# Designs tried in a protein design run: peptides against a protein of PDB entry 3MAZ. Part 9

Target 1, 99 residues: chain A of PDB entry 3MAZ
Amino acid sequence: VLNPMPACFYTVSRKEATEMLQKNPSLGNMILRPGSDSRNYSITIRQEIDIPRIKHYKVMSVGQNYTIELEKPVTLPNLFSVIDYFVKETRGNLRPFIC
Target 2, 99 residues: chain A of PDB entry 3MAZ as posed
Amino acid sequence: VLNPMPACFYTVSRKEATEMLQKNPSLGNMILRPGSDSRNYSITIRQEIDIPRIKHYKVMSVGQNYTIELEKPVTLPNLFSVIDYFVKETRGNLRPFIA

## One batch from the design tools (peptide; aimed at target 1 Q47 I49 Y57)

Design b2_p13_4_s4 (made by RFdiffusion4, then SolubleMPNN; from b2_p13_4 with Q6P Y8N Y13L)
Fold by OpenDDE base, seed 5:
Structure b2_p13_4_s4 (fold): chain B 99 residues (1-99), chain A 13 residues (1-13)
Amino acid sequence: as target 1 above (99 residues)
Amino acid sequence: SLSETPINSTPSL
């Protein structure tokens, strides 16, 4: 039995995710997508503070948890927590892309 | 390419 995925998860490529965020910025600015390796994911964001900036993060499956690949890695218990982390850390600047 | 820390890469308001 699989748990549901976050609402901002889409089976899209890096390029497609970028295009989605660019096309409909009002729907959100953060997408979770499959990574290059199985059971890994990537997060694509489009922040528009000064100018539009696209950034990508690796979310690696580590045991039963997920580690966001950062200078100081952050490990969380599930993908929902990963999304929540990005939202909270930016105080709502990042919002899940809901299509 | 990968991004940096969430603080640096995803600035808070």
Scores: peptide ipSAE 0.086, ipTM 0.719, DockQ to the pose 0.182
OpenDDE base, seeds 1, 2, 3, 4: peptide ipSAE 0.082, 0.070, 0.057, 0.053; ipTM 0.716, 0.711, 0.687, 0.688

Design b2_p13_5 (made by RFdiffusion4)
Pose (drawn by RFdiffusion4):
Structure b2_p13_5 (pose): chain A 99 residues (1-99), chain P 13 residues (1-13)
Amino acid sequence: as target 2 above (99 residues)
Amino acid sequence: SYLTELYDRWKDS
């Protein structure tokens, strides 16, 4: 079976992820990346609801699950599920960045 | 709107 990282996962820095989203909005507005100074992960998004904004979110590895660090944290079993949550919670506004 | 409130509530890290 294939169990890769999500399609929007790139081994890039916070800065590189920000630049990728600005340069190619047509390809999506969400990137999953290694968490700086941890074995965890970060999500970087660019949303254009009111004005363009770049936002970053922490996704923590906890046991065999991942916890999205939100006001009310959400725990899911894998990273594909985390991407699904971001898409669902934003009602489809967030789309994975497919380079 | 829903998305404005959602993104404002989510704290940037």

Design b2_p13_5_s1 (made by RFdiffusion4, then SolubleMPNN; from b2_p13_5, 4 letters changed)
Fold by OpenDDE base, seed 2:
Structure b2_p13_5_s1 (fold): chain B 99 residues (1-99), chain A 13 residues (1-13)
Amino acid sequence: as target 1 above (99 residues)
Amino acid sequence: SELSELFDRWKDV
């Protein structure tokens, strides 16, 4: 039995994620995707403060938790919490991409 | 803005 993943998780590459966000910005501006290693992931966002900017962040699996590789790393219990963190910290500016 | 400053602190890869 496979545990559920956040709705904005897609088995896509960095390039594909970028294209998805650029093609349909109204559907959201944040996606979660597989990392290059086993249980690691990456977050791709499309910032639109001034001009559109694509940014990527690593989400490392550490034990039973996940650490967002930011200047000040943030460790959370699951991937749903990771998505929630980005949404809350940006006060809703970042929204999960839902097709 | 606060949001701009937040994004600036989030170093990407």
Scores: peptide ipSAE 0.583, ipTM 0.920, DockQ to the pose 0.770
OpenDDE base, seeds 1, 3, 4, 5: peptide ipSAE 0.579, 0.569, 0.575, 0.575; ipTM 0.919, 0.918, 0.918, 0.918

Design b2_p13_5_s2 (made by RFdiffusion4, then SolubleMPNN; from b2_p13_5, 5 letters changed)
Fold by OpenDDE base, seed 4:
Structure b2_p13_5_s2 (fold): chain B 99 residues (1-99), chain A 13 residues (1-13)
Amino acid sequence: as target 1 above (99 residues)
Amino acid sequence: SELSELFERWKDV
């Protein structure tokens, strides 16, 4: 059984994700995408506090969980929780890119 | 701001 992926997941490259976020900022500012390795992922966000800034974060698959590589790593049970974490921690500033 | 400080604590690659 293959679990569904978050709505903001797209099978795109780092470059493509960046272009998506820059082209349609009104659709959201966060994308989940495949990482360089098989079971890993990356989060691409477009910060807009001061000036637009693209940032990328690693989401490493570890066993049944996922660890977001932040200053203080955060381990969560699934990718939906990963997205939720980014939304909640930024109090809604980050929103999943939906097109 | 709080948000700015939060982003600064996140390791980007």
Scores: peptide ipSAE 0.631, ipTM 0.928, DockQ to the pose 0.781
OpenDDE base, seeds 1, 2, 3, 5: peptide ipSAE 0.626, 0.629, 0.621, 0.622; ipTM 0.927, 0.928, 0.927, 0.927

Design b2_p13_5_s3 (made by RFdiffusion4, then SolubleMPNN; from b2_p13_5, 5 letters changed)
Fold by OpenDDE base, seed 4:
Structure b2_p13_5_s3 (fold): chain B 99 residues (1-99), chain A 13 residues (1-13)
Amino acid sequence: as target 1 above (99 residues)
Amino acid sequence: SELEELFNRWKDV
């Protein structure tokens, strides 16, 4: 049984996620998507500080937790926490893409 | 800005 996923999770490719964020920026700027491996994920964001910039980050499944592959890796208990981390750390600049 | 600095630290793949 697959547990509930964050609202910004979509079964899309890197390219599709990029297109979604670029096409409808008002709906949010962060997408969670499947990674190349079965139990891993990726985060795609559209930064808009100066000019739009698409960035991707790995979210690796490690045991029962998830590690965001950053310069200083961040380990969290679930994918909801992963989304929350990005929202909180950017003080709301990043918002889950809700379509 | 703080946000810009944060994003700069987040190296993407």
Scores: peptide ipSAE 0.613, ipTM 0.926, DockQ to the pose 0.796
OpenDDE base, seeds 1, 2, 3, 5: peptide ipSAE 0.609, 0.611, 0.601, 0.609; ipTM 0.925, 0.926, 0.924, 0.925

Design b2_p13_5_s4 (made by RFdiffusion4, then SolubleMPNN; from b2_p13_5, 4 letters changed)
Fold by OpenDDE base, seed 5:
Structure b2_p13_5_s4 (fold): chain B 99 residues (1-99), chain A 13 residues (1-13)
Amino acid sequence: as target 1 above (99 residues)
Amino acid sequence: SELKELFDRWKDV
Protein backbone atom coordinates (compact mmCIF):
# COMPACT_ATOMS: atom_id res chain seq x y z
CA VAL B 1 0.00 0.00 0.00
CA LEU B 2 1.35 3.39 -0.99
CA ASN B 3 1.60 6.28 1.42
CA PRO B 4 -0.29 9.47 0.64
CA MET B 5 1.07 11.36 -2.34
CA PRO B 6 1.73 15.08 -2.71
CA ALA B 7 -1.28 17.11 -3.79
CA CYS B 8 0.35 17.89 -7.13
CA PHE B 9 0.73 14.22 -8.03
CA TYR B 10 -1.37 13.10 -10.98
CA THR B 11 -1.33 9.84 -12.89
CA VAL B 12 -0.83 11.60 -16.20
CA SER B 13 1.54 11.39 -19.12
CA ARG B 14 4.21 13.92 -20.00
CA LYS B 15 1.94 15.31 -22.69
CA GLU B 16 -1.09 15.57 -20.45
CA ALA B 17 0.90 17.23 -17.68
CA THR B 18 2.12 19.80 -20.17
CA GLU B 19 -1.43 20.49 -21.29
CA MET B 20 -2.65 20.84 -17.71
CA LEU B 21 -0.02 23.42 -16.86
CA GLN B 22 -0.58 25.38 -20.06
CA LYS B 23 -4.36 25.35 -19.79
CA ASN B 24 -4.62 26.53 -16.18
CA PRO B 25 -1.44 28.36 -15.15
CA SER B 26 -3.27 30.04 -12.26
CA LEU B 27 -3.61 26.66 -10.51
CA GLY B 28 0.13 26.18 -10.21
CA ASN B 29 3.13 25.40 -12.36
CA MET B 30 4.48 22.11 -11.04
CA ILE B 31 3.21 18.54 -11.44
CA LEU B 32 4.55 15.25 -10.13
CA ARG B 33 3.75 12.27 -12.33
CA PRO B 34 4.70 8.63 -12.84
CA GLY B 35 7.95 7.96 -14.62
CA SER B 36 8.42 5.48 -17.43
CA ASP B 37 9.86 2.98 -14.96
CA SER B 38 8.35 1.29 -11.90
CA ARG B 39 9.16 3.36 -8.84
CA ASN B 40 10.41 6.44 -10.61
CA TYR B 41 8.66 9.76 -11.12
CA SER B 42 8.99 12.91 -13.14
CA ILE B 43 8.48 16.56 -12.31
CA THR B 44 6.99 18.79 -14.98
CA ILE B 45 7.18 22.54 -14.53
CA ARG B 46 6.13 25.57 -16.50
CA GLN B 47 8.69 28.35 -16.19
CA GLU B 48 7.70 31.91 -16.98
CA ILE B 49 10.89 33.88 -16.50
CA ASP B 50 11.07 35.28 -20.02
CA ILE B 51 8.74 33.14 -22.09
CA PRO B 52 6.76 30.09 -20.99
CA ARG B 53 8.94 26.98 -20.98
CA ILE B 54 7.96 23.43 -20.11
CA LYS B 55 10.70 21.44 -18.40
CA HIS B 56 10.84 17.88 -17.09
CA TYR B 57 13.06 16.38 -14.42
CA LYS B 58 13.62 12.81 -13.30
CA VAL B 59 12.97 11.74 -9.74
CA MET B 60 14.64 8.39 -9.25
CA SER B 61 13.77 5.98 -6.49
CA VAL B 62 17.00 4.98 -4.78
CA GLY B 63 16.59 2.66 -1.86
CA GLN B 64 14.18 4.34 0.51
CA ASN B 65 14.99 7.80 -0.84
CA TYR B 66 14.45 9.81 -4.00
CA THR B 67 17.06 11.55 -6.09
CA ILE B 68 16.19 14.53 -8.26
CA GLU B 69 18.30 14.23 -11.38
CA LEU B 70 19.76 17.72 -11.53
CA GLU B 71 23.25 18.89 -12.47
CA LYS B 72 24.00 18.39 -8.82
CA PRO B 73 21.71 15.51 -7.81
CA VAL B 74 19.62 16.04 -4.70
CA THR B 75 18.60 13.10 -2.54
CA LEU B 76 15.57 13.43 -0.28
CA PRO B 77 13.66 11.05 1.99
CA ASN B 78 10.22 11.28 0.38
CA LEU B 79 8.18 12.83 -2.41
CA PHE B 80 6.82 15.56 -0.17
CA SER B 81 10.39 16.69 0.41
CA VAL B 82 10.95 16.65 -3.34
CA ILE B 83 8.08 19.07 -3.84
CA ASP B 84 9.26 21.20 -0.93
CA TYR B 85 12.71 21.37 -2.45
CA PHE B 86 11.43 22.84 -5.70
CA VAL B 87 9.25 25.34 -3.85
CA LYS B 88 12.00 26.38 -1.47
CA GLU B 89 14.83 26.64 -3.97
CA THR B 90 12.74 28.87 -6.22
CA ARG B 91 11.55 30.88 -3.21
CA GLY B 92 7.95 30.15 -4.04
CA ASN B 93 8.11 30.71 -7.77
CA LEU B 94 7.27 27.07 -8.33
CA ARG B 95 3.92 26.12 -6.83
CA PRO B 96 2.23 22.71 -6.85
CA PHE B 97 -0.56 22.42 -9.38
CA ILE B 98 -3.83 22.00 -7.51
CA CYS B 99 -6.99 21.16 -9.45
CA SER A 1 18.33 36.97 -11.99
CA GLU A 2 19.16 34.35 -9.41
CA LEU A 3 16.05 32.41 -10.35
CA LYS A 4 16.90 32.40 -14.03
CA GLU A 5 20.40 31.22 -13.22
CA LEU A 6 18.97 28.45 -11.06
CA PHE A 7 16.65 27.24 -13.81
CA ASP A 8 19.50 27.36 -16.29
CA ARG A 9 21.51 25.02 -14.10
CA TRP A 10 18.60 22.57 -13.87
CA LYS A 11 19.13 20.47 -16.96
CA ASP A 12 15.88 18.92 -18.10
CA VAL A 13 15.12 15.69 -19.93
Scores: peptide ipSAE 0.634, ipTM 0.929, DockQ to the pose 0.784
OpenDDE base, seeds 1, 2, 3, 4: peptide ipSAE 0.630, 0.629, 0.626, 0.629; ipTM 0.928, 0.929, 0.928, 0.928

Design b2_p13_6 (made by RFdiffusion4)
Pose (drawn by RFdiffusion4):
Structure b2_p13_6 (pose): chain A 99 residues (1-99), chain P 13 residues (1-13)
Amino acid sequence: as target 2 above (99 residues)
Amino acid sequence: PPDSEILHGPSSE
């Protein structure tokens, strides 16, 4: 079976992820990347609801699950589920960045 | 527009 990283996962820095989203909005507005200084992950988004805004979120590895660090944290079993949650919670506003 | 902490609240980083 194939169990790769999500399609919007790129081994890029916070800065590189920000630049990728600005340069190619047509390709999506969400990137999953390695978490700086941890084995965890970060999600970088560019949303244009009111004005363009770059936001970053922590996704922590906890046991065999991942916890999205929100006001009310959400725990899911894998990274595809985390991407699904971001899409669902934003009602489809967030789309994975497919380079 | 959608009402979502991810879109409208503060980020965790």

Design b2_p13_6_s1 (made by RFdiffusion4, then SolubleMPNN; from b2_p13_6 with D3I I6L H8L)
Fold by OpenDDE base, seed 2:
Structure b2_p13_6_s1 (fold): chain B 99 residues (1-99), chain A 13 residues (1-13)
Amino acid sequence: as target 1 above (99 residues)
Amino acid sequence: PPISELLLGPSSE
């Protein structure tokens, strides 16, 4: 039995995620994707404040939680909370990519 | 802080 994944999760590469966000910016600007390790993930965002900027973040599986790799790491209980963190902390600037 | 890093900081991956 598989646990549900956030709506913005796609089994795509870093390159593919970037292309998806660039092609349809109106659908959102944040994608969750598989990391290099089977138990880890990555977040790709396309922020467009002044000019388009693509950034990627590591989301490491640690025990039963997930840690977002930041200068000051943030640990959350599940991937849904990870997505929520990105949305809320940016006050809606980041929105999950839904296609 | 997290907000500044997410909006203006570099990638971590």
Scores: peptide ipSAE 0.404, ipTM 0.872, DockQ to the pose 0.556
OpenDDE base, seeds 1, 3, 4, 5: peptide ipSAE 0.402, 0.400, 0.394, 0.395; ipTM 0.870, 0.870, 0.869, 0.869

Design b2_p13_6_s2 (made by RFdiffusion4, then SolubleMPNN; from b2_p13_6 with P1A I6L H8N)
Fold by OpenDDE base, seed 5:
Structure b2_p13_6_s2 (fold): chain B 99 residues (1-99), chain A 13 residues (1-13)
Amino acid sequence: as target 1 above (99 residues)
Amino acid sequence: APDSELLNGPSSE
């Protein structure tokens, strides 16, 4: 049985994710999408602190957990926690894109 | 700062 995916998960490419975030910034600025490999994912963000900046982070499946490829990697138990981490770590600057 | 850590984090794929 598969658990549901975070609301900001979309089966889109890197390019499409970027376009989505650019098109509707009011809906959020963070998208979870499939990674280059089967069980890996990527987080695409569009932060607009000074100017719009797009970044993509790898979320690697490691065992039953997920590791966010940051300067200091963070390992979390599920994708919901991954999204939560991005939101909390940025004190709400990042918000899941809800279409 | 947390915001800066993510902002300046590695970007790929």
Scores: peptide ipSAE 0.067, ipTM 0.727, DockQ to the pose 0.541
OpenDDE base, seeds 1, 2, 3, 4: peptide ipSAE 0.062, 0.061, 0.065, 0.061; ipTM 0.721, 0.722, 0.726, 0.721

Design b2_p13_6_s3 (made by RFdiffusion4, then SolubleMPNN; from b2_p13_6 with D3E I6L H8F)
Fold by OpenDDE base, seed 2:
Structure b2_p13_6_s3 (fold): chain B 99 residues (1-99), chain A 13 residues (1-13)
Amino acid sequence: as target 1 above (99 residues)
Amino acid sequence: PPESELLFGPSSE
C-alpha cells in the first residue's frame, strides 16, 4: 500500500520553497519538502504578521512517527498530522501551499 | 505554548 503525501509537499530545495511562497502568497504560506537526510523532511513557512518572515522546521522520522523539531518537540503519527498541527496550532495563520 | 513558537520562534533547521 502506497500512502499519498500531503498536498503541500513538493520536491524542492529550501531556496525554491522560499521563492514559491514569496511569488504566490495567495496560494498558501507553508510547504513540506525533502530534508537533508533520508526519510526526513523540512517545512518552510512565510508568515506576514508584522513583516514577511521565512522560517524552516525540521521534521524528523522517528520509528513510524514524525517529530517536529521545536524547543518542545512534538511527535505525530504521520505527515498529514504534521500539516494539520501547523494549521491548527496557528489557528489558520498557516495554510498549505496549493499550486 | 506551541503556537507561540510557530508564530514567533526561530527556525529549527
Scores: peptide ipSAE 0.489, ipTM 0.887, DockQ to the pose 0.587
OpenDDE base, seeds 1, 3, 4, 5: peptide ipSAE 0.482, 0.477, 0.471, 0.482; ipTM 0.883, 0.882, 0.878, 0.883

Design b2_p13_6_s4 (made by RFdiffusion4, then SolubleMPNN; from b2_p13_6, 4 letters changed)
Fold by OpenDDE base, seed 5:
Structure b2_p13_6_s4 (fold): chain B 99 residues (1-99), chain A 13 residues (1-13)
Amino acid sequence: as target 1 above (99 residues)
Amino acid sequence: APVSELLYGPSSE
């Protein structure tokens, strides 16, 4: 049985996630989606600091944890923590997309 | 101090 997923998780493609974020910016700017490989995920964000910018991050399943692929990788215990990290690290700039 | 990768860094995918 699959445990609950973060509210911003959607079984959508990279393209679809981008479209969702572009269509309804007021609902949030961060989506968690399935990655290319099983048990891996990707996060798509649409920041509007200066101009709209779409970026994607790989979240790799490593053992019982998840590692956000960055220059300096960050490993967290679950996907909820991953989402929380994105929100807190950006001081609220990133918000989970809730529709 | 370096900027946050999540705010200003490139995509990792």
Scores: peptide ipSAE 0.468, ipTM 0.870, DockQ to the pose 0.581
OpenDDE base, seeds 1, 2, 3, 4: peptide ipSAE 0.459, 0.463, 0.460, 0.450; ipTM 0.878, 0.880, 0.877, 0.877

Design b2_p13_7 (made by RFdiffusion4)
Pose (drawn by RFdiffusion4):
Structure b2_p13_7 (pose): chain A 99 residues (1-99), chain P 13 residues (1-13)
Amino acid sequence: as target 2 above (99 residues)
Amino acid sequence: MDSVRKFYAQPDE
């Protein structure tokens, strides 16, 4: 079976992820990347609801699950599920960045 | 749209 990283996962820095989203909005507005200084992960998004805004979220590895660090944290079993949550919670406003 | 904005109001990492 194939079990790769999500399609929007790129081994890029916070800066590089920001730049990728600004340069190619047509390709999506969400990137998953390695968490700086941890084995965890970060999500970087660019949303244009009111004005363009770059936001970063922490996704922590906890046991065999991942916890999205939100006001009310959400725990899911894998990274595909985390991307699904971001899309669902934003009602489809967030789309994975497919380079 | 209020819930969506509430979601984007989370603090950055």

Design b2_p13_7_s1 (made by RFdiffusion4, then SolubleMPNN; from b2_p13_7, 5 letters changed)
Fold by OpenDDE base, seed 4:
Structure b2_p13_7_s1 (fold): chain B 99 residues (1-99), chain A 13 residues (1-13)
Amino acid sequence: as target 1 above (99 residues)
Amino acid sequence: MEEIRKFFSQPDE
């Protein structure tokens, strides 16, 4: 069984994700995309506080969980939780990109 | 806003 993916997941490259976020900032500022390895993912965000800036974070698949590579790594049970983490940690500043 | 800035100050990929 293949579980559904978060709404902000797109099969795009780092470059494409960056362009999407910069082109339509009103649609959201966070995208989940495939990583360099099929088992891993990456989160691309467009910071809007202070000076706008594009950032990328690795989401590594470890067993049945996912670890967000932050200064202090965070391990979560699924990709939905990963998205939720980014939203909550930034008090809603980050919002999933909905196209 | 402090916690938000703290989050965004983290190094990324």
Scores: peptide ipSAE 0.653, ipTM 0.934, DockQ to the pose 0.748
OpenDDE base, seeds 1, 2, 3, 5: peptide ipSAE 0.648, 0.632, 0.647, 0.639; ipTM 0.933, 0.931, 0.933, 0.932

Design b2_p13_7_s2 (made by RFdiffusion4, then SolubleMPNN; from b2_p13_7, 6 letters changed)
Fold by OpenDDE base, seed 4:
Structure b2_p13_7_s2 (fold): chain B 99 residues (1-99), chain A 13 residues (1-13)
Amino acid sequence: as target 1 above (99 residues)
Amino acid sequence: MEEIRRFFSQPDE
């Protein structure tokens, strides 16, 4: 049984995620997607504070937690917390992509 | 805004 996933989770590739964010920026600018490994994930965001820019971050499954691969890695208990972290750290600039 | 820019200045994949 697959537990509930964040609303911005989509089973898409890096390329597809990029296209989604660029095509419909009004729907949000952050997508959670499967990583290269079955238990890992990636966050794709479209930065819009200055010049629009696509960026990707690794979310590594470590035991029962998840570690966001940032300059200073951040470990959180679940994927919902991962999404919350991105929203809070950017003071709402990043918003989950809701399609 | 400075805090936000600092976040986005981080390297990614």
Scores: peptide ipSAE 0.648, ipTM 0.933, DockQ to the pose 0.792
OpenDDE base, seeds 1, 2, 3, 5: peptide ipSAE 0.646, 0.640, 0.646, 0.637; ipTM 0.933, 0.932, 0.933, 0.932

Design b2_p13_7_s3 (made by RFdiffusion4, then SolubleMPNN; from b2_p13_7, 5 letters changed)
Fold by OpenDDE base, seed 4:
Structure b2_p13_7_s3 (fold): chain B 99 residues (1-99), chain A 13 residues (1-13)
Amino acid sequence: as target 1 above (99 residues)
Amino acid sequence: MEEIRKFFEQPDE
């Protein structure tokens, strides 16, 4: 049984996620997708502060929590919190991709 | 904007 996932979660590859964000930037600029290993995930973003730039961050499953692989790792209780973190830390610059 | 720029300057995968 699969529990509810964030709305910006898509079962897509790194390449597909990049293409989705580039093709429809008005729909959002952040996607959550499966990682290379089971139970892990990746966040793909398309920042547009100056010029568009694609970045990918690892979200590692650690016990009952998730750790975002940043310069200073951040551990959160669920994937919804992970999405919220990216939105809040960028003051709304990052928005979940909704299609 | 400074904090946001700093965030995006972090290395990724």
Scores: peptide ipSAE 0.605, ipTM 0.924, DockQ to the pose 0.833
OpenDDE base, seeds 1, 2, 3, 5: peptide ipSAE 0.601, 0.600, 0.600, 0.595; ipTM 0.923, 0.922, 0.922, 0.921

Design b2_p13_7_s4 (made by RFdiffusion4, then SolubleMPNN; from b2_p13_7, 7 letters changed)
Fold by OpenDDE base, seed 2:
Structure b2_p13_7_s4 (fold): chain B 99 residues (1-99), chain A 13 residues (1-13)
Amino acid sequence: as target 1 above (99 residues)
Amino acid sequence: MEEILAFFSQPDE
């Protein structure tokens, strides 16, 4: 059984993700994209707290789970949970990019 | 929340 990918997943590069977020900030500020290796991903965000800031985070496959590479790594059961984590932890500051 | 807001961008080239 195949599960769908989060709506903010796009098969784009780091640069393309950055451009997408910059071009249409009203559509969201968080993109999930393929990582350098199979089964790994990256999150690109564009926050405007004081000034626009682009950041990228690694989401590594670990067994059947995913670990967000933060100072204190966070392991979650699926990619939907990864997206949810970013949304909830920022109290809605981050929103999945939907186009 | 503080970590996500402050955490430095990772190189993934």
Scores: peptide ipSAE 0.059, ipTM 0.727, DockQ to the pose 0.379
OpenDDE base, seeds 1, 3, 4, 5: peptide ipSAE 0.059, 0.051, 0.058, 0.055; ipTM 0.731, 0.640, 0.726, 0.717

Design b2_p13_8 (made by RFdiffusion4)
Pose (drawn by RFdiffusion4):
Structure b2_p13_8 (pose): chain A 99 residues (1-99), chain P 13 residues (1-13)
Amino acid sequence: as target 2 above (99 residues)
Amino acid sequence: DSELRHFYNQPDE
């Protein structure tokens, strides 16, 4: 079976992820990346609801699950589920960045 | 709309 990282996962820095989203909005507005100084992960998004805004979220590895660090944290079993949550919670406003 | 704005108002990492 294939169990790769999500399609929007790139081994890029916070800065590189920000630049990728600005340069090619047509390709999506969400990137998953390695968490700086941890074995965890970060999500970087570019949303254009009111004005363009770059936001970053922490996704922590906890046991065999991942916890999205939100006001009310959400725990899911894998990273595909985490991307699904971001899409669902934003009602489809967030789309994975497919380079 | 309010739920969406609440989501995007989460603090950055």

Design b2_p13_8_s1 (made by RFdiffusion4, then SolubleMPNN; from b2_p13_8, 5 letters changed)
Fold by OpenDDE base, seed 2:
Structure b2_p13_8_s1 (fold): chain B 99 residues (1-99), chain A 13 residues (1-13)
Amino acid sequence: as target 1 above (99 residues)
Amino acid sequence: MEELLKFFNQPDE
């Protein structure tokens, strides 16, 4: 049985993810994508605070959990919680990209 | 805005 992935997960490259967010900002500003390793991922976020800005954060698989590579790392139980973390911490500003 | 800056004012990959 295969567990589902968050709706904002896409098998795209860093460049493709950036282009997706730029092309359709109304659909969301956050995507989850494959990392360089089998069980690792990356989060790409976009926002126009002063100017359009793009950031990419590693989401490392550690045991049965995932750690977001921030200055102060945050460890969560699954990828859905990772997405939720970004949404809650920004009080809804960041939203999963739904195509 | 302070919350949003948390993810845009720190280093990334």
Scores: peptide ipSAE 0.546, ipTM 0.903, DockQ to the pose 0.798
OpenDDE base, seeds 1, 3, 4, 5: peptide ipSAE 0.522, 0.057, 0.545, 0.065; ipTM 0.899, 0.728, 0.904, 0.741

Design b2_p13_8_s2 (made by RFdiffusion4, then SolubleMPNN; from b2_p13_8 with S2E H6A Y8F)
Fold by OpenDDE base, seed 4:
Structure b2_p13_8_s2 (fold): chain B 99 residues (1-99), chain A 13 residues (1-13)
Amino acid sequence: as target 1 above (99 residues)
Amino acid sequence: DEELRAFFNQPDE
């Protein structure tokens, strides 16, 4: 059974996530979704500090932790922490998409 | 915001 997931987790494809963020930017700009492989995930964001653009980051499941594939990888204990990291690192610029 | 831009300019998938 799947454990509780972050509120911004949706079982959507890369394309669908992009469309969701573009259609309703007021609901948030960050989505967590299933990765293309096994127990991995992906974070899709819609950056708006300049011209709006979509970015996708890999979240790799490693043992009991998760590693965000950034220039300098960050390893965290759970998916909630992953979401929290993105929010804190951007000082609130990134907000989980809540539909 | 230089720091914020740096974050969003990171290579992605």
Scores: peptide ipSAE 0.688, ipTM 0.943, DockQ to the pose 0.837
OpenDDE base, seeds 1, 2, 3, 5: peptide ipSAE 0.686, 0.673, 0.681, 0.680; ipTM 0.943, 0.941, 0.942, 0.942

Design b2_p13_8_s3 (made by RFdiffusion4, then SolubleMPNN; from b2_p13_8, 6 letters changed)
Fold by OpenDDE base, seed 4:
Structure b2_p13_8_s3 (fold): chain B 99 residues (1-99), chain A 13 residues (1-13)
Amino acid sequence: as target 1 above (99 residues)
Amino acid sequence: MEEIRAFFEQPDE
């Protein structure tokens, strides 16, 4: 049984996530999606600081926690915290994609 | 803005 997931979680591929963000930028610029391996995830973002650019970050499941594969990895207790981290770290620039 | 830019400059997947 799956526990509740963040609102910006969608069972989509990397390509689909990219298309979603590009098609409806007003709905948000961050999507959480299944990773290539079981229990792992990926975050797809569309930054708009300068020219729009798509980036993907790995979120690795480690025990009961999740590690965001950033230059300096960040480990958090759940996926909600992962989303919160991206929002907070970018001072609200990143917003979960809600459709 | 510098902090935000730094975040987005990180290498990704």
Scores: peptide ipSAE 0.595, ipTM 0.920, DockQ to the pose 0.839
OpenDDE base, seeds 1, 2, 3, 5: peptide ipSAE 0.592, 0.587, 0.592, 0.583; ipTM 0.919, 0.918, 0.918, 0.917

Design b2_p13_8_s4 (made by RFdiffusion4, then SolubleMPNN; from b2_p13_8, 4 letters changed)
Fold by OpenDDE base, seed 4:
Parts: C-alpha cells; sequence; structure tokens
Structure b2_p13_8_s4 (fold): chain B 99 residues (1-99), chain A 13 residues (1-13)
C-alpha cells in the first residue's frame, strides 16, 4: 500500500529521471524518485540558471519525518513539504515535473 | 541571483 504521493513522484531510476527532465524541460525540472533504500527517496533537478545541470539530493526517512541532505540539512514532516521546500526556496525556479 | 546560485552550487548526491 502506497499513500498518496506528490505529483512529481515517479518510480524511475536516476538515469531515467535525468532523461525525462532533459527531454521535456517545459514540463518541469524536478522529480521525486525512490532512493537506494526502501524508505528513502531522491530529488533530481535540472537547473538552468546559467547552463543546464543535473543535481540529485537525498531525502532520508527519519522516523515519521524526512531530511533533505543539503549543506544545511532540512527536516520536514512529509514528502509534499519536501517538494514545497524546493519550490519556495528557489522562489519558483524549481517546478515539479508533470507529464 | 546570488541566493539561487548558492542553492544550486551546493554539493549533491
Amino acid sequence: as target 1 above (99 residues)
Amino acid sequence: DEELLRFFNQPDE
């Protein structure tokens, strides 16, 4: 049983996520995907501030919360909040990939 | 935008 997930969640690999973002940049630039471990996830983004570049961030399940592995880690209560954080922190530069 | 650059330039997975 899988509870509701953010719209930009896809059961894809790192490589597949990268290809999705590169192929259709107009659909968004951020994907949430399964991590290497059961309850962990990863965020793949394609930023275009200067030149397009792909980044991957770990989202670690810690108890009932999630910690985004940033330079200064951020802990949030759910995956929706994780997506919201990336959107707000970048003032809308990052947008969930919707296909 | 300095703030955005700092965000996107930080180390990742």
Scores: peptide ipSAE 0.628, ipTM 0.932, DockQ to the pose 0.822
OpenDDE base, seeds 1, 2, 3, 5: peptide ipSAE 0.623, 0.619, 0.623, 0.619; ipTM 0.932, 0.931, 0.931, 0.931; seed 1 fails the geometry check

## One batch from the design tools (peptide; aimed at target 1 N93)

Design b2_p14_1 (made by RFdiffusion4)
Pose (drawn by RFdiffusion4):
Structure b2_p14_1 (pose): chain A 99 residues (1-99), chain P 14 residues (1-14)
Amino acid sequence: as target 2 above (99 residues)
Amino acid sequence: PIPEEDTTEPPEAL
């Protein structure tokens, strides 16, 4: 079976992820990347609800699951599930960045 | 510059 990283996962820095989203909005507005200084992960998003805004979220590895660090944390079993959550919670506003 | 931040607030929904 194939079990790769999510399609919007790129081994890029916070800065590089921000630049990728601004340069190609047509390709999506969400990138998953390695968490700086940890084995965890970060999500970087560019939303244009009111004005363009770059936001970053922490996704922590906890046991065999991942916890999205939100006001009310959410725990899911894999990274595909985490991307699904971000899409669902934003009602489809967030789309994975497919380079 | 486009505002940029680290947040625990849920992302904005449609």

Design b2_p14_1_s1 (made by RFdiffusion4, then SolubleMPNN; from b2_p14_1 with P1M P10A)
Fold by OpenDDE base, seed 1:
Structure b2_p14_1_s1 (fold): chain B 99 residues (1-99), chain A 14 residues (1-14)
Amino acid sequence: as target 1 above (99 residues)
Amino acid sequence: MIPEEDTTEAPEAL
């Protein structure tokens, strides 16, 4: 069984994700991409609060869930929920990159 | 320039 992926998922490297966000900030500022391991992922964001800041987060597969590697980890049931978390936690400041 | 480390700080809100 193959589940659909969030619209902001791209099979790109950390470098490519950074370049995508920098080149077209109007299309969104958050990308989900493959991690170093089979079922793990990474999220790259570009927030412009005071100055542009690029940050990368680890999203680890834990059983049937996913854990966002934060100081206080957040575990969610699927990748769609992970994207939703980033959008809601930032009060809409983060938006999925759609091209 | 690309940061080498991952971030564990919670995402910032405006």
Scores: peptide ipSAE 0.587, ipTM 0.866, DockQ to the pose 0.644
OpenDDE base, seeds 2, 3, 4, 5: peptide ipSAE 0.499, 0.501, 0.581, 0.495; ipTM 0.867, 0.867, 0.861, 0.865

